# Designs tried in a protein design run: peptides against a protein of PDB entry 3VA4. Part 94

Target 1, 107 residues: chain A of PDB entry 3VA4
Amino acid sequence: EPIGQLRLFSGTHGPERDFPLYLGKNVVGRSPDCSVALPFPSISKQHAVIEISAWNKAPILQDCGSLNGTQIVKPPRVLPPGVSHRLRDQELILFADFPCQYHRLDV

## One batch from the design tools (peptide; made by RFdiffusion4, then SolubleMPNN)

Design b2_p22_6_s4 (from b2_p22_6, 17 letters changed)
Fold by OpenDDE base, seed 5:
Structure b2_p22_6_s4 (fold): chain B 107 residues (1-107), chain A 22 residues (1-22)
Amino acid sequence: as target 1 above (107 residues)
Amino acid sequence: SAVEAQRAADLAALEAARAAAA
């Protein structure tokens, strides 16, 4: 069962989409084999990774050296490639220009 | 509703951040 969820808000690309997140590495990227597949040109093939080590631990987000970056909204900052960022519940994230939100699921 | 309002606020924050980074 999923431990978390990544929401892609609706936009010009289409309606809102929710992606389940599981234990282990959840790759965010343009490649269709990514756990969170965002098939958009501005998203790198392997853009970022959300790693969940345990259901009771905060996930770790890392940018994978993406072309257009990964940003946290509050407070606003660009994540340096490969640097671990502990995700907070309800964390607002920009993958390139795509607005997303992480939230923890009750498990 | 409160949920809808929060979602709108979240999206607005995201959009503001996106605009600032552009």
Scores: peptide ipSAE 0.666, ipTM 0.928, DockQ to the pose 0.028
Fold by OpenDDE base, seed 3:
Structure b2_p22_6_s4 (fold): chain B 107 residues (1-107), chain A 22 residues (1-22)
Amino acid sequence: as target 1 above (107 residues)
Amino acid sequence: SAVEAQRAADLAALEAARAAAA
């Protein structure tokens, strides 16, 4: 069962979409085989990874050396490639210019 | 509703951050 969820907010690209996140590595990227497939040109084929080690631990977000970056909104900052960032529940994230939010599911 | 208002606020924060980075 999913441990978390990544929400892509609605916008010019279309309606809101929710992606389930599971234990292990959840790759965010343009490639269709990614766990979180964002089929947009500004997203790298393998853009970032959300790793969930356990249901009761904060996931780790890492940018994979993406072209257009991964940003946290509060406070605003670009994540250095390969550097671990612990996701807070309700964390607001930009993958390139696409607005997303992570939230933990009740399990 | 409170849920809708929060979603709107979250998106506004995201949009502000996106604009600031451009």
Scores: peptide ipSAE 0.660, ipTM 0.927, DockQ to the pose 0.028
Fold by OpenDDE base, seed 4:
Structure b2_p22_6_s4 (fold): chain B 107 residues (1-107), chain A 22 residues (1-22)
Amino acid sequence: as target 1 above (107 residues)
Amino acid sequence: SAVEAQRAADLAALEAARAAAA
């Protein structure tokens, strides 16, 4: 059962999409085998990782040295590669130029 | 609705951040 959700807002790329997040590592990237597959040129094959641990269920986001970066919106900042960022519920995230939001599921 | 308004605000914040980073 999914612990969280990553929403990709609608845009020129297409309609809104929701990706389930599970315990363990959820890779965000252009590769089709990623948990969150974003098949767009500006997204790195392995762009970032959202890791959810069983002992707290609060996701840790890390950029994987992506070409076009990972940003948090509020407060605005670019995440340095490999540096852990604890995601808050409703966190707004940019993977490259793609607008997303993390949502914690009540399960 | 409140949900729709929040979605609009969130998207606006994302778009502003994207524009600032470009």
Scores: peptide ipSAE 0.651, ipTM 0.925, DockQ to the pose 0.028
Fold by OpenDDE base, seed 1:
Structure b2_p22_6_s4 (fold): chain B 107 residues (1-107), chain A 22 residues (1-22)
Amino acid sequence: as target 1 above (107 residues)
Amino acid sequence: SAVEAQRAADLAALEAARAAAA
């Protein structure tokens, strides 16, 4: 079962989508084989990674050197490539210009 | 509802951040 969720809010690109997040590496990117596939030109093929360990299940977000960046909203911050950011429940994230939210599932 | 209001607020925050970065 998924232990987290990444929500892509609705917009001109289409309706809201929810992506399940599992233990291990959840790659966010434009490539169709990504765990969180965001098939948009402004998203890098390998944009970011959300890694969830079995030990504490605290998700770590890292930008993978994306072209258009990964940003945390509260407080506003651009994530430097490769720097670990612990995701809080309900964390608001921009992958390039795409608005997302992380949600910890109650499991 | 409270849920809808929170969703709207979250999206607004995201949009503001997106605008600031553009």
Scores: peptide ipSAE 0.645, ipTM 0.923, DockQ to the pose 0.028

Design b2_p22_7_s1 (from b2_p22_7, 19 letters changed)
Fold by OpenDDE base, seed 4:
Parts: C-alpha cells; structure tokens; sequence
Structure b2_p22_7_s1 (fold): chain B 107 residues (1-107), chain A 22 residues (1-22)
C-alpha cells in the first residue's frame, strides 16, 4: 500500500491527478516509466525524486538537475540539484510550474 | 476547500516567481 500521495492540482493541463508514493525512490518526470509521470514538455525526463525509507516515512525530495527546477512554495525555496529536502505533510511543491501537494497517508 | 486554497496559494507563488524572473 502507498505511504504517501502526490497530488497534481488541476490546471490548463487537465484535471487533478493523484499519484501513490511507495517505499524507495519515486521518480517524478516526463518519462512514462516514472512513478509520478508528468507528461509535459517542461518537465524533465527525470525531474526529481521522492525517496521514502522504511525507518522514516518522511519523504526526501531531491531535484535531479531538472531544466525548469523544483520549488517549495511555503516558505519559498528553489531546490539545488541533489540537495535533500524533507517533505512535510501537506507541503506544496512546484515541478517546473506545475502545482503539487504531498500528503502523508495514514497507514 | 483545502485543496482549492492550496492551489490558489501555489498559483500566487508561481506568479510571484515569474514576475521576479521577468
């Protein structure tokens, strides 16, 4: 069962979508093989990674050197490539300009 | 309602970022 969820809010691209997050690496990217597949040109093939460990369910978000970046919205922060950011529940994220939110699931 | 508010916040932040970059 999923440990978390990444919600892509609705926008000009289409309706809201929810992506389950599991233990290990959840790659965010344009490639269809990604756990969080965002098939949009402004998203890098491997844009970012959300890693969830068994001992700590709090995910670590890293930008993978994406073209258009990964940002935390509140408080604002552009994530340098490869720098670990611990995601908090309900954290708001921009992958390029696509608004997302992380949700910790009660499991 | 919470999702709607979150989206609005994200959109606002994105607009601010875009404005700063322009």
Amino acid sequence: as target 1 above (107 residues)
Amino acid sequence: AAEEAAREELERKQEEHDAAAA
Scores: peptide ipSAE 0.060, ipTM 0.615, DockQ to the pose 0.046
Fold by OpenDDE base, seed 5:
Structure b2_p22_7_s1 (fold): chain B 107 residues (1-107), chain A 22 residues (1-22)
Amino acid sequence: as target 1 above (107 residues)
Amino acid sequence: AAEEAAREELERKQEEHDAAAA
C-alpha cells in the first residue's frame, strides 16, 4: 500500500524508525498529526512535506519554513522554504540535525 | 554495506550542523 519509505537512522535520540509514505502530502514534523511524526524539540510542528503525486513519479520535498531547516546531503544543499526538491531513490536528508533516507518501494 | 556508508555520511553532516548551531 505505501509508495515510499522514510528511514530515520538511529542516534542519541533512539533506535532506527521507518515511516511509510503514501499518495498525497506526507507532513514531516513534531506534531502528532504528522504522517512522519518526529517528536523532538528541534523539529518544527510542521517542518517539511513530502508530496507524492503518482507511483511512477519522484516525490517532491519542501521545507515549510522550519526553524532549524532541511538539508540534502549529496550534493550539499540547504532547502529554502517552499522551494520544491525532487527526491531521488536513496536520497539522504537532514531534518534539523536528524539523519534520514528516502527509499522508493516496489509497488 | 551501502546503508552503513550512508549513515556515516549523515552522521558527519549532523556533527557539522551541530557545530555550526553551537
Scores: peptide ipSAE 0.065, ipTM 0.631, DockQ to the pose 0.050
Fold by OpenDDE base, seed 2:
Structure b2_p22_7_s1 (fold): chain B 107 residues (1-107), chain A 22 residues (1-22)
Amino acid sequence: as target 1 above (107 residues)
Amino acid sequence: AAEEAAREELERKQEEHDAAAA
């Protein structure tokens, strides 16, 4: 069962979508093989990764050298490629210009 | 421009969350 969730907010691209996150590496990208598949041109094929090493540990977000970047909203930060960012519950993220939110699931 | 708008929307959501959680 999923232990986290990444929500893609609704926008011009369409309605809101929720992606389950599991233990291990959850790749965010345009490639359909990604755990979090965002099929949009501005998203890199492998854009970022959310790694969850344990259910009781905060996930780690890393940009994978994406073309259009990955940003944290509060406090504002553009993530350099490969630099680990520990996700907080309810944290808001931009993959390129796509607004998302991480949720820790109560399991 | 689209990215900036998205950031602003997320900032608003974050502020709302913070207020609700306080």
Scores: peptide ipSAE 0.071, ipTM 0.627, DockQ to the pose 0.029; fails the geometry check
Fold by OpenDDE base, seed 3:
Structure b2_p22_7_s1 (fold): chain B 107 residues (1-107), chain A 22 residues (1-22)
Amino acid sequence: as target 1 above (107 residues)
Amino acid sequence: AAEEAAREELERKQEEHDAAAA
């Protein structure tokens, strides 16, 4: 049972996609073995990680030293590599230039 | 819809990002 969801909004890349997030580390990256596989050239093979330690705790987002960065949209913030960012429900995120949204699911 | 509003905001931010990266 997924604890969260990462939504990739529709765009030039294609339609909207929803990725389930589970306990532990959910790697966001271009590599197909990533939990959140974003097969786009501007996404690093291992771009970022969303770590969920418990269903009732906010996930931690970390950029993994990606080439094109990870940003929070509101308020605007570029995430330095390895710095923990606690995700809020409905948080808007840019992985490189790909708009995404984190959503906490009712477990 | 809240999702539509969020999408529009993200699109705006993406445009800003693209402009800054250019």
Scores: peptide ipSAE 0.046, ipTM 0.611, DockQ to the pose 0.048

Design b2_p22_7_s2 (from b2_p22_7, 18 letters changed)
Fold by OpenDDE base, seed 1:
Structure b2_p22_7_s2 (fold): chain B 107 residues (1-107), chain A 22 residues (1-22)
Amino acid sequence: as target 1 above (107 residues)
Amino acid sequence: MKEEEELKRLEELQEEHDRAAE
């Protein structure tokens, strides 16, 4: 059962997509093997990871050394590779130039 | 200014989504 959700907002790439997030490591990337598969050229094969260690703990976001980076929107911050960022509920994230939003699911 | 403009766009996008999700 999913504990969280990552929303990819609609855009020129297509309609909105919602990705379930589970316990453990949820890889964000262009590779089809990723939990959050973003099949776009500007997304690295393994772009970032959202790790959820427990249902009652905030996920940890890390950039995996992506080419085009991972950013927090508010407040603006570029995430250095491998540095842990604790995700807040409803937080807006840019993977490359793709806007996403994380939110917790009620479980 | 660019960061501010981008933030504004994303906030507007979120607002539209919230309305649509009602």
Scores: peptide ipSAE 0.068, ipTM 0.581, DockQ to the pose 0.029
Fold by OpenDDE base, seed 2:
Structure b2_p22_7_s2 (fold): chain B 107 residues (1-107), chain A 22 residues (1-22)
Amino acid sequence: as target 1 above (107 residues)
Amino acid sequence: MKEEEELKRLEELQEEHDRAAE
């Protein structure tokens, strides 16, 4: 069962998409093999990773050396590659220029 | 870094989507 969700907001690319997040590494990237597959040219094949070690712990977001970066929206912050960022519930994230939101699921 | 106006738009987008999800 998913213990988190990453929402990709609707936009010119299409409607909103919700990606389930599970324990372990959830790779965000353009590659269709990614847990969170964002098939857009501006997204790196392996763009970032959301690692969830336990249901009661904040997920860890890391940029994987993406071309167009990973940002926390508020407060604005570009994540250096490989640097761990603990995600807060409802936190807004930019993968390249795609706005997303993480939220914890009550399971 | 993102400008305040852009952040506000993203926050509004967040709120809109949250309401739609309920």
Scores: peptide ipSAE 0.059, ipTM 0.591, DockQ to the pose 0.029
Fold by OpenDDE base, seed 3:
Structure b2_p22_7_s2 (fold): chain B 107 residues (1-107), chain A 22 residues (1-22)
Amino acid sequence: as target 1 above (107 residues)
Amino acid sequence: MKEEEELKRLEELQEEHDRAAE
């Protein structure tokens, strides 16, 4: 059962989409094999990873050396490749220029 | 413009959430 969710907000690319997040590594990328598949040219095949070690632990977000980067919206911050960022509930993230939001599920 | 406004609203919501969580 999913313990988290990543929401891709609607935009010119299309409607809003929600992706379930599970324990372990949830890869974000253009590749259709990714847990969070974002089939857009500006997204790297393996763009970033959201690792959830436990239901009661904040997920860790890491950019995987993406071409167009991974950014935290508030406060603004570009994540250096491989640097761990602990996600807060409701946190807004930019994968390239695609706005997303992490949501912790109450399970 | 619409997307920018939405993002701003979401940022504000996040800030409120963060404050409430402290």
Scores: peptide ipSAE 0.073, ipTM 0.586, DockQ to the pose 0.027
Fold by OpenDDE base, seed 5:
Structure b2_p22_7_s2 (fold): chain B 107 residues (1-107), chain A 22 residues (1-22)
Amino acid sequence: as target 1 above (107 residues)
Amino acid sequence: MKEEEELKRLEELQEEHDRAAE
């Protein structure tokens, strides 16, 4: 059962897409094998990871040394590779230039 | 413009959530 969701907002790439997030590591990347597959050239094959250790704990976001980076929208911050960032509910994230939002699901 | 406005609204929602959680 998913305990979180990553929403990719609509844009030139197409309509909004929602990706379920589960306990453990949820890899964000261009590779179709990723939990959050973003099949766009500007996204690295393995771009970032969202790790959820428990349903009642904030997920940890880490950039995996992506080419075009991972950013927190507010407050604005580029995440250095491998540095852990605790995601807040409803937090806005940029993977390269793709705006996304994390939110926790009720379980 | 629509995307930018949506992001702004979501940022506001995020701020409200943060305030409520404190």
Scores: peptide ipSAE 0.075, ipTM 0.590, DockQ to the pose 0.025

Design b2_p22_7_s3 (from b2_p22_7, 18 letters changed)
Fold by OpenDDE base, seed 5:
Structure b2_p22_7_s3 (fold): chain B 107 residues (1-107), chain A 22 residues (1-22)
Amino acid sequence: as target 1 above (107 residues)
Amino acid sequence: MEEEKRRAELEAQQARHDELAA
């Protein structure tokens, strides 16, 4: 069962996509084997990771040294590579220039 | 809700990559 969801908002790339997030490491990247596969040139092969250690704990987002970065929208913050950021429910994230949103699922 | 979704999309669209990175 998924514990969270990462939404990729619609844009020039196409329609909205919702990616389930599970316990453990959910890799965000351009590689097709990523949990959150974003097959776009500006996304690094392994761009970031969302780690969920427990259903009742906030996930941790880390940039993996991506070329075009990972940013929190509100308040604005560029995430240094490898630095842990605790995700808040409904938090808006930019992977490169792709806007996404994390949502905690009630399961 | 659709309202929350639309608000989030608008907010994300307004947040420019270069502005956040600068």
Scores: peptide ipSAE 0.166, ipTM 0.700, DockQ to the pose 0.041
Fold by OpenDDE base, seed 3:
Structure b2_p22_7_s3 (fold): chain B 107 residues (1-107), chain A 22 residues (1-22)
Amino acid sequence: as target 1 above (107 residues)
Amino acid sequence: MEEEKRRAELEAQQARHDELAA
């Protein structure tokens, strides 16, 4: 069962989409093979990764050297490629210009 | 949840605006 969720907010691209997150590496990217598949031109094929090592540990977000970047919304922060960011529950993330939100699921 | 989503979207929009304006 999923232990986290990444929500892609609705926008010009269409309605909201929710992506389950599991233990291990959850790749965010334009490639259809990604756990979080965001099929948009501004998203890199392998854009970022959310790694969850345990249900009781904060996930780690890393940008994978994406073209258009990964940013934390509040407080604003551009994530340098390969640098680990510990995600907080309810954290807002921009993959390129697509707003998303991570939240921990109760399991 | 709709209200929370709306708030989050607004916050994200504001963040984008601030980044573009900075």
Scores: peptide ipSAE 0.180, ipTM 0.700, DockQ to the pose 0.038
Fold by OpenDDE base, seed 4:
Structure b2_p22_7_s3 (fold): chain B 107 residues (1-107), chain A 22 residues (1-22)
Amino acid sequence: as target 1 above (107 residues)
Amino acid sequence: MEEEKRRAELEAQQARHDELAA
């Protein structure tokens, strides 16, 4: 069922969490309604979106104008709001200061 | 998988540190 996975690494916030990613828009945010719910004050209610389409299973990441930003770790890049970034497998992402990693699943 | 995670965590942690230091 899930096409990908977003892993939130363990930290001061608690243990590691894995979030399944599906076709369509997977919203990353503090709101509990988000597909990837990160209930932390530094995360915007709707922080970013990871969109996966059937014709392009490589996710497209966009920052939604978050307060504390979305960054690609390597190579370092701050994502301008609304600008598409195609995620690579195993790519490391910072939502605010929370390190995450995208994993493509074999389905 | 555990080793990969550790590497990723370290890399992410280092990147975060570098950003804060910059």
Scores: peptide ipSAE 0.166, ipTM 0.696, DockQ to the pose 0.038; fails the geometry check
Fold by OpenDDE base, seed 1:
Structure b2_p22_7_s3 (fold): chain B 107 residues (1-107), chain A 22 residues (1-22)
Amino acid sequence: as target 1 above (107 residues)
Amino acid sequence: MEEEKRRAELEAQQARHDELAA
């Protein structure tokens, strides 16, 4: 059962997509093996990781040294590679130039 | 949902602009 959800907003790339997030590491990247597979050229094969622990269901987001970066939208902040960011419910994230939103699920 | 998306896009644009201006 998913603990959270990452929403990719609709855009020129296509319709909105929702990705379930589970306990452990949820890799965001262009590679089809990623938990959150974003098959777009500007996304690195291993772009970022969202880690959710059992004792703390608030996810930790880290950029994995991506080419085009990972950014928090408000307040604006570029995440340095490997630096942990604790995600808040409804937080807006840019992976490269793709706007996404994290949503905590009540389970 | 549409309102949230539009807000996200606007905020994302603002964020990008601020980064370029910094």
Scores: peptide ipSAE 0.183, ipTM 0.696, DockQ to the pose 0.042

Design b2_p22_8_s1 (from b2_p22_8, 13 letters changed)
Fold by OpenDDE base, seed 1:
Structure b2_p22_8_s1 (fold): chain B 107 residues (1-107), chain A 22 residues (1-22)
Amino acid sequence: as target 1 above (107 residues)
Amino acid sequence: ADAARDAAAAARHAAFLAALAA
């Protein structure tokens, strides 16, 4: 059962896509085996991780040392690799230059 | 669609900054 959702907004790459997020580690990356597979050259094979714990459904986002970075949109902030960022509902995220939005599911 | 536009604008800004640093 998904606890959250990551929306990839539409762009030159194609239409909007929604990715379910589950308890544990949800890896964001270009590799096809990632939970959130973003098959784009500017995305690192393993770009970032969104971890959702059992005790608190609020996700923790970490950049995995990606080439092109992970950023929070508002307030704007580049995430240093390996530093934990607690995601807020409806938070906007840039993985490289790909805008996404986290949505907490009511479950 | 305000969120999408905000995110898109941020992406463009980030790309611009990266281009300036290149």
Scores: peptide ipSAE 0.087, ipTM 0.681, DockQ to the pose 0.039
Fold by OpenDDE base, seed 2:
Structure b2_p22_8_s1 (fold): chain B 107 residues (1-107), chain A 22 residues (1-22)
Amino acid sequence: as target 1 above (107 residues)
Amino acid sequence: ADAARDAAAAARHAAFLAALAA
């Protein structure tokens, strides 16, 4: 059962999409093998990773050395590759130029 | 709705910066 969810907001690419997040590593990337598969040219094959160690702990987001970067929206912050960022509930994230939102699920 | 707007604005800004760096 999913512990969190990553929402890709609607845009020129199409409608909103929701991706379940599970315990362990949830890879975000263009590759279809990714847990969060974002099939867009500006997304790296393996762009970032959201790691969830436990249902009661904040997930850790890391950029994987992506070409177009990973950013937190509010407050604005560019994530250096490989540096851990603890996600807050309702956190807004940019993977390249694609706006997303993380939220914790009630489990 | 507000969150989506904020995110969209941030995305546009990021894209602009990326275009300048290209």
Scores: peptide ipSAE 0.099, ipTM 0.696, DockQ to the pose 0.040
Fold by OpenDDE base, seed 4:
Structure b2_p22_8_s1 (fold): chain B 107 residues (1-107), chain A 22 residues (1-22)
Amino acid sequence: as target 1 above (107 residues)
Amino acid sequence: ADAARDAAAAARHAAFLAALAA
């Protein structure tokens, strides 16, 4: 049962895509083994992680030392590798140069 | 929508900065 959703906005890469987020670690990366697989050159194989715990279903986003970084759009902030960022509903995120949005699901 | 546009603008800015740093 998904607890959240990560939306990849449409762009030159193609149409919008929605990725379900589950309890535990949801890895964002270029590797096809990632929960959120973004098969683009600017994305690191393991770029970031969105972790959702049972006791607190608000996701924690961490950059995994990616080459091109992970950033919050509003207010703008570059996420230092390994530093926890609590995602708010509807938060806009850049994985490298790919804009995404987190959406909390009501479950 | 506004969210997508704002995110896209930020992405373009990030790409520009990355290009300058490369």
Scores: peptide ipSAE 0.081, ipTM 0.677, DockQ to the pose 0.040
Fold by OpenDDE base, seed 5:
Structure b2_p22_8_s1 (fold): chain B 107 residues (1-107), chain A 22 residues (1-22)
Amino acid sequence: as target 1 above (107 residues)
Amino acid sequence: ADAARDAAAAARHAAFLAALAA
């Protein structure tokens, strides 16, 4: 069962989409085999990873050396490649120019 | 609603900065 969810907000690309997040590595990227597949040119094939080690632990977000970066919205912060960022519930994230939100599921 | 608006604004800002750097 999913432990979390990543919401891609609606935009010029289309409607909102919700991606389930599971224990282990959830790869965010343009490649169709990514757990969170964002098929947009500005997204790197393997853009970032959200790793969830346990249901009661904060997920870790890492940028994978993406071309257009990964950013936290509040407070604004650009994530250096490979540096672990512990996600807070309801955290807003930019993958390139695509706004997303992480939330923890009640499990 | 606030979250979506804030995120959208941040995305637009990021795109603007990227355009300036191009």
Scores: peptide ipSAE 0.094, ipTM 0.691, DockQ to the pose 0.040

Design b2_p22_8_s2 (from b2_p22_8, 13 letters changed)
Fold by OpenDDE base, seed 2:
Structure b2_p22_8_s2 (fold): chain B 107 residues (1-107), chain A 22 residues (1-22)
Amino acid sequence: as target 1 above (107 residues)
Amino acid sequence: SLAEREALEERRHAEFLRKLAE
């Protein structure tokens, strides 16, 4: 059962997509094996990870040494690789140049 | 090229893992 959701906003790449996030590590990347598969050239094969350790805890976002980076939009901050960032509900994230939003699901 | 980009990604990832291990 999904605990959260990552929304990829619509853009030139196509329509909006929603990805369920589960307990454990949710890998964001270009690889089709990723939990959050973003099949775009600017996304690294394994770009970042959103780890959810418990249903009642904020997810932790880490950049996995991606080529084009991971950043928080507001306030703007480029995440250093491997540094944990606790995601707030409705957090806006840029994976490379792709804007996304984390949503906590009410489950 | 795509090959070059993937090489760069691999390097970045390797550096990440190295730092993580420290």
Scores: peptide ipSAE 0.286, ipTM 0.789, DockQ to the pose 0.940
Fold by OpenDDE base, seed 5:
Formats: structure tokens, sequence, C-alpha cells
Structure b2_p22_8_s2 (fold): chain B 107 residues (1-107), chain A 22 residues (1-22)
């Protein structure tokens, strides 16, 4: 069962999309094999990873050496590749220039 | 072009992997 959700906001690319997040590694990237598949040219094939170790622990976000970067919106911060960032509920994230939001599911 | 973009992406990813190995 999904533990969290990543929402891709609507934009010039198209409508809003929601992606379920599970225990373990949830890879974000352009590759169709990714858990969170973002089929856009500015997204790297293996862009970032959201790892959830337990249902009662905050997920860890890491950039995987993406070309166009991963950023936290509030407070604004560019994530260096491989550096762990603990996600807060309702966290706003930029993968390249695509705004997303993480939230924990009530299960 | 797509080919050029993917080449840049690969170089960036390779650099990331090298850092992990250090």
Amino acid sequence: as target 1 above (107 residues)
Amino acid sequence: SLAEREALEERRHAEFLRKLAE
C-alpha cells in the first residue's frame, strides 16, 4: 500500500498528476521504469530518489546527479547530489523546473 | 538536440557516481 504521494502540479506540460510512494526507493526520472516517471526532456533519466524506510518516518530525498537539479522551495535550497534531505509533510519540490508536492497519506 | 542533451546528462551522472566512490 502507498505511504505517501507526490503531486506534479499542472502547467504548460499538461494536467496535474499524482504518484503513489511506497516503502523503499521511489526513483524520480524521465525513464519509464521510474516509480515517478516524468517524461520531459529537462528531467534526467535517473533524476532523484525518495526513500521511505518506515511508515512512521519522514522520507529522504536525494538528487542523483541530475543535469538540471533538484530544489526545495521553502526555504529555497538547491540540493547537492547525494545529500540527504528529510521531507516534511506538504514539502514543495522542484525537479528541474517542474513544481511538485509531497504529502503523507493517512492509512 | 536529444543526443547532445543525453550526452550532457551522462557526463553529469558519471561525475555523481565518481563522488560516491570516493
Scores: peptide ipSAE 0.311, ipTM 0.806, DockQ to the pose 0.942
Fold by OpenDDE base, seed 4:
Structure b2_p22_8_s2 (fold): chain B 107 residues (1-107), chain A 22 residues (1-22)
Amino acid sequence: as target 1 above (107 residues)
Amino acid sequence: SLAEREALEERRHAEFLRKLAE
């Protein structure tokens, strides 16, 4: 049962897509093996990770040393690799140039 | 090129892993 959701907004790449997030590590990346697979050239194979713990359902986002970076939109902030960022509900994230939004599910 | 991009990506990732291990 997913406890969170990552929404990829629609764009030139196509329509909006929603990815379920589960307990543990949800890897964001270009690799098809990633939980959140973003098959785009500007996304690193292993771009970032969203980790969710049972004791704290608020996800922790970390950039995994991606080439084109991970950013928080409001307020604007580039995440240094490996630095933990606690995601707020409805948080807007940029993986490279792809805008996404985290949504906490009521479970 | 794609090859160059992937090479840069790999280097960047490798550096990240090394720093993580320190």
Scores: peptide ipSAE 0.304, ipTM 0.799, DockQ to the pose 0.971
Fold by OpenDDE base, seed 3:
Structure b2_p22_8_s2 (fold): chain B 107 residues (1-107), chain A 22 residues (1-22)
Amino acid sequence: as target 1 above (107 residues)
Amino acid sequence: SLAEREALEERRHAEFLRKLAE
């Protein structure tokens, strides 16, 4: 059962999509093998990773050396590759130019 | 091209791995 969710907001690419997040590593990327598959040219095959170690702990977001980067929206911050960022509930994230939002689920 | 983009991605990924290993 998912303990988190990553929402991809609607845009020119299409409608909104929700991706479940589970314990462990949730890879975000263009590759269809990714937990969060974002099949867009600007997204790297393995763009970033959201690691959830426990249901009661904040997930850790890391950019995996993506071409177009990963950013936190508020406050604005570009995440250097490999640097851990603890996600807050309702955190707004940019994977390349795609706005997303992390949401902690009630389980 | 796709091939060119993937090559760029690979270089950036390799750089990431090197930094991670430090």
Scores: peptide ipSAE 0.311, ipTM 0.804, DockQ to the pose 0.905

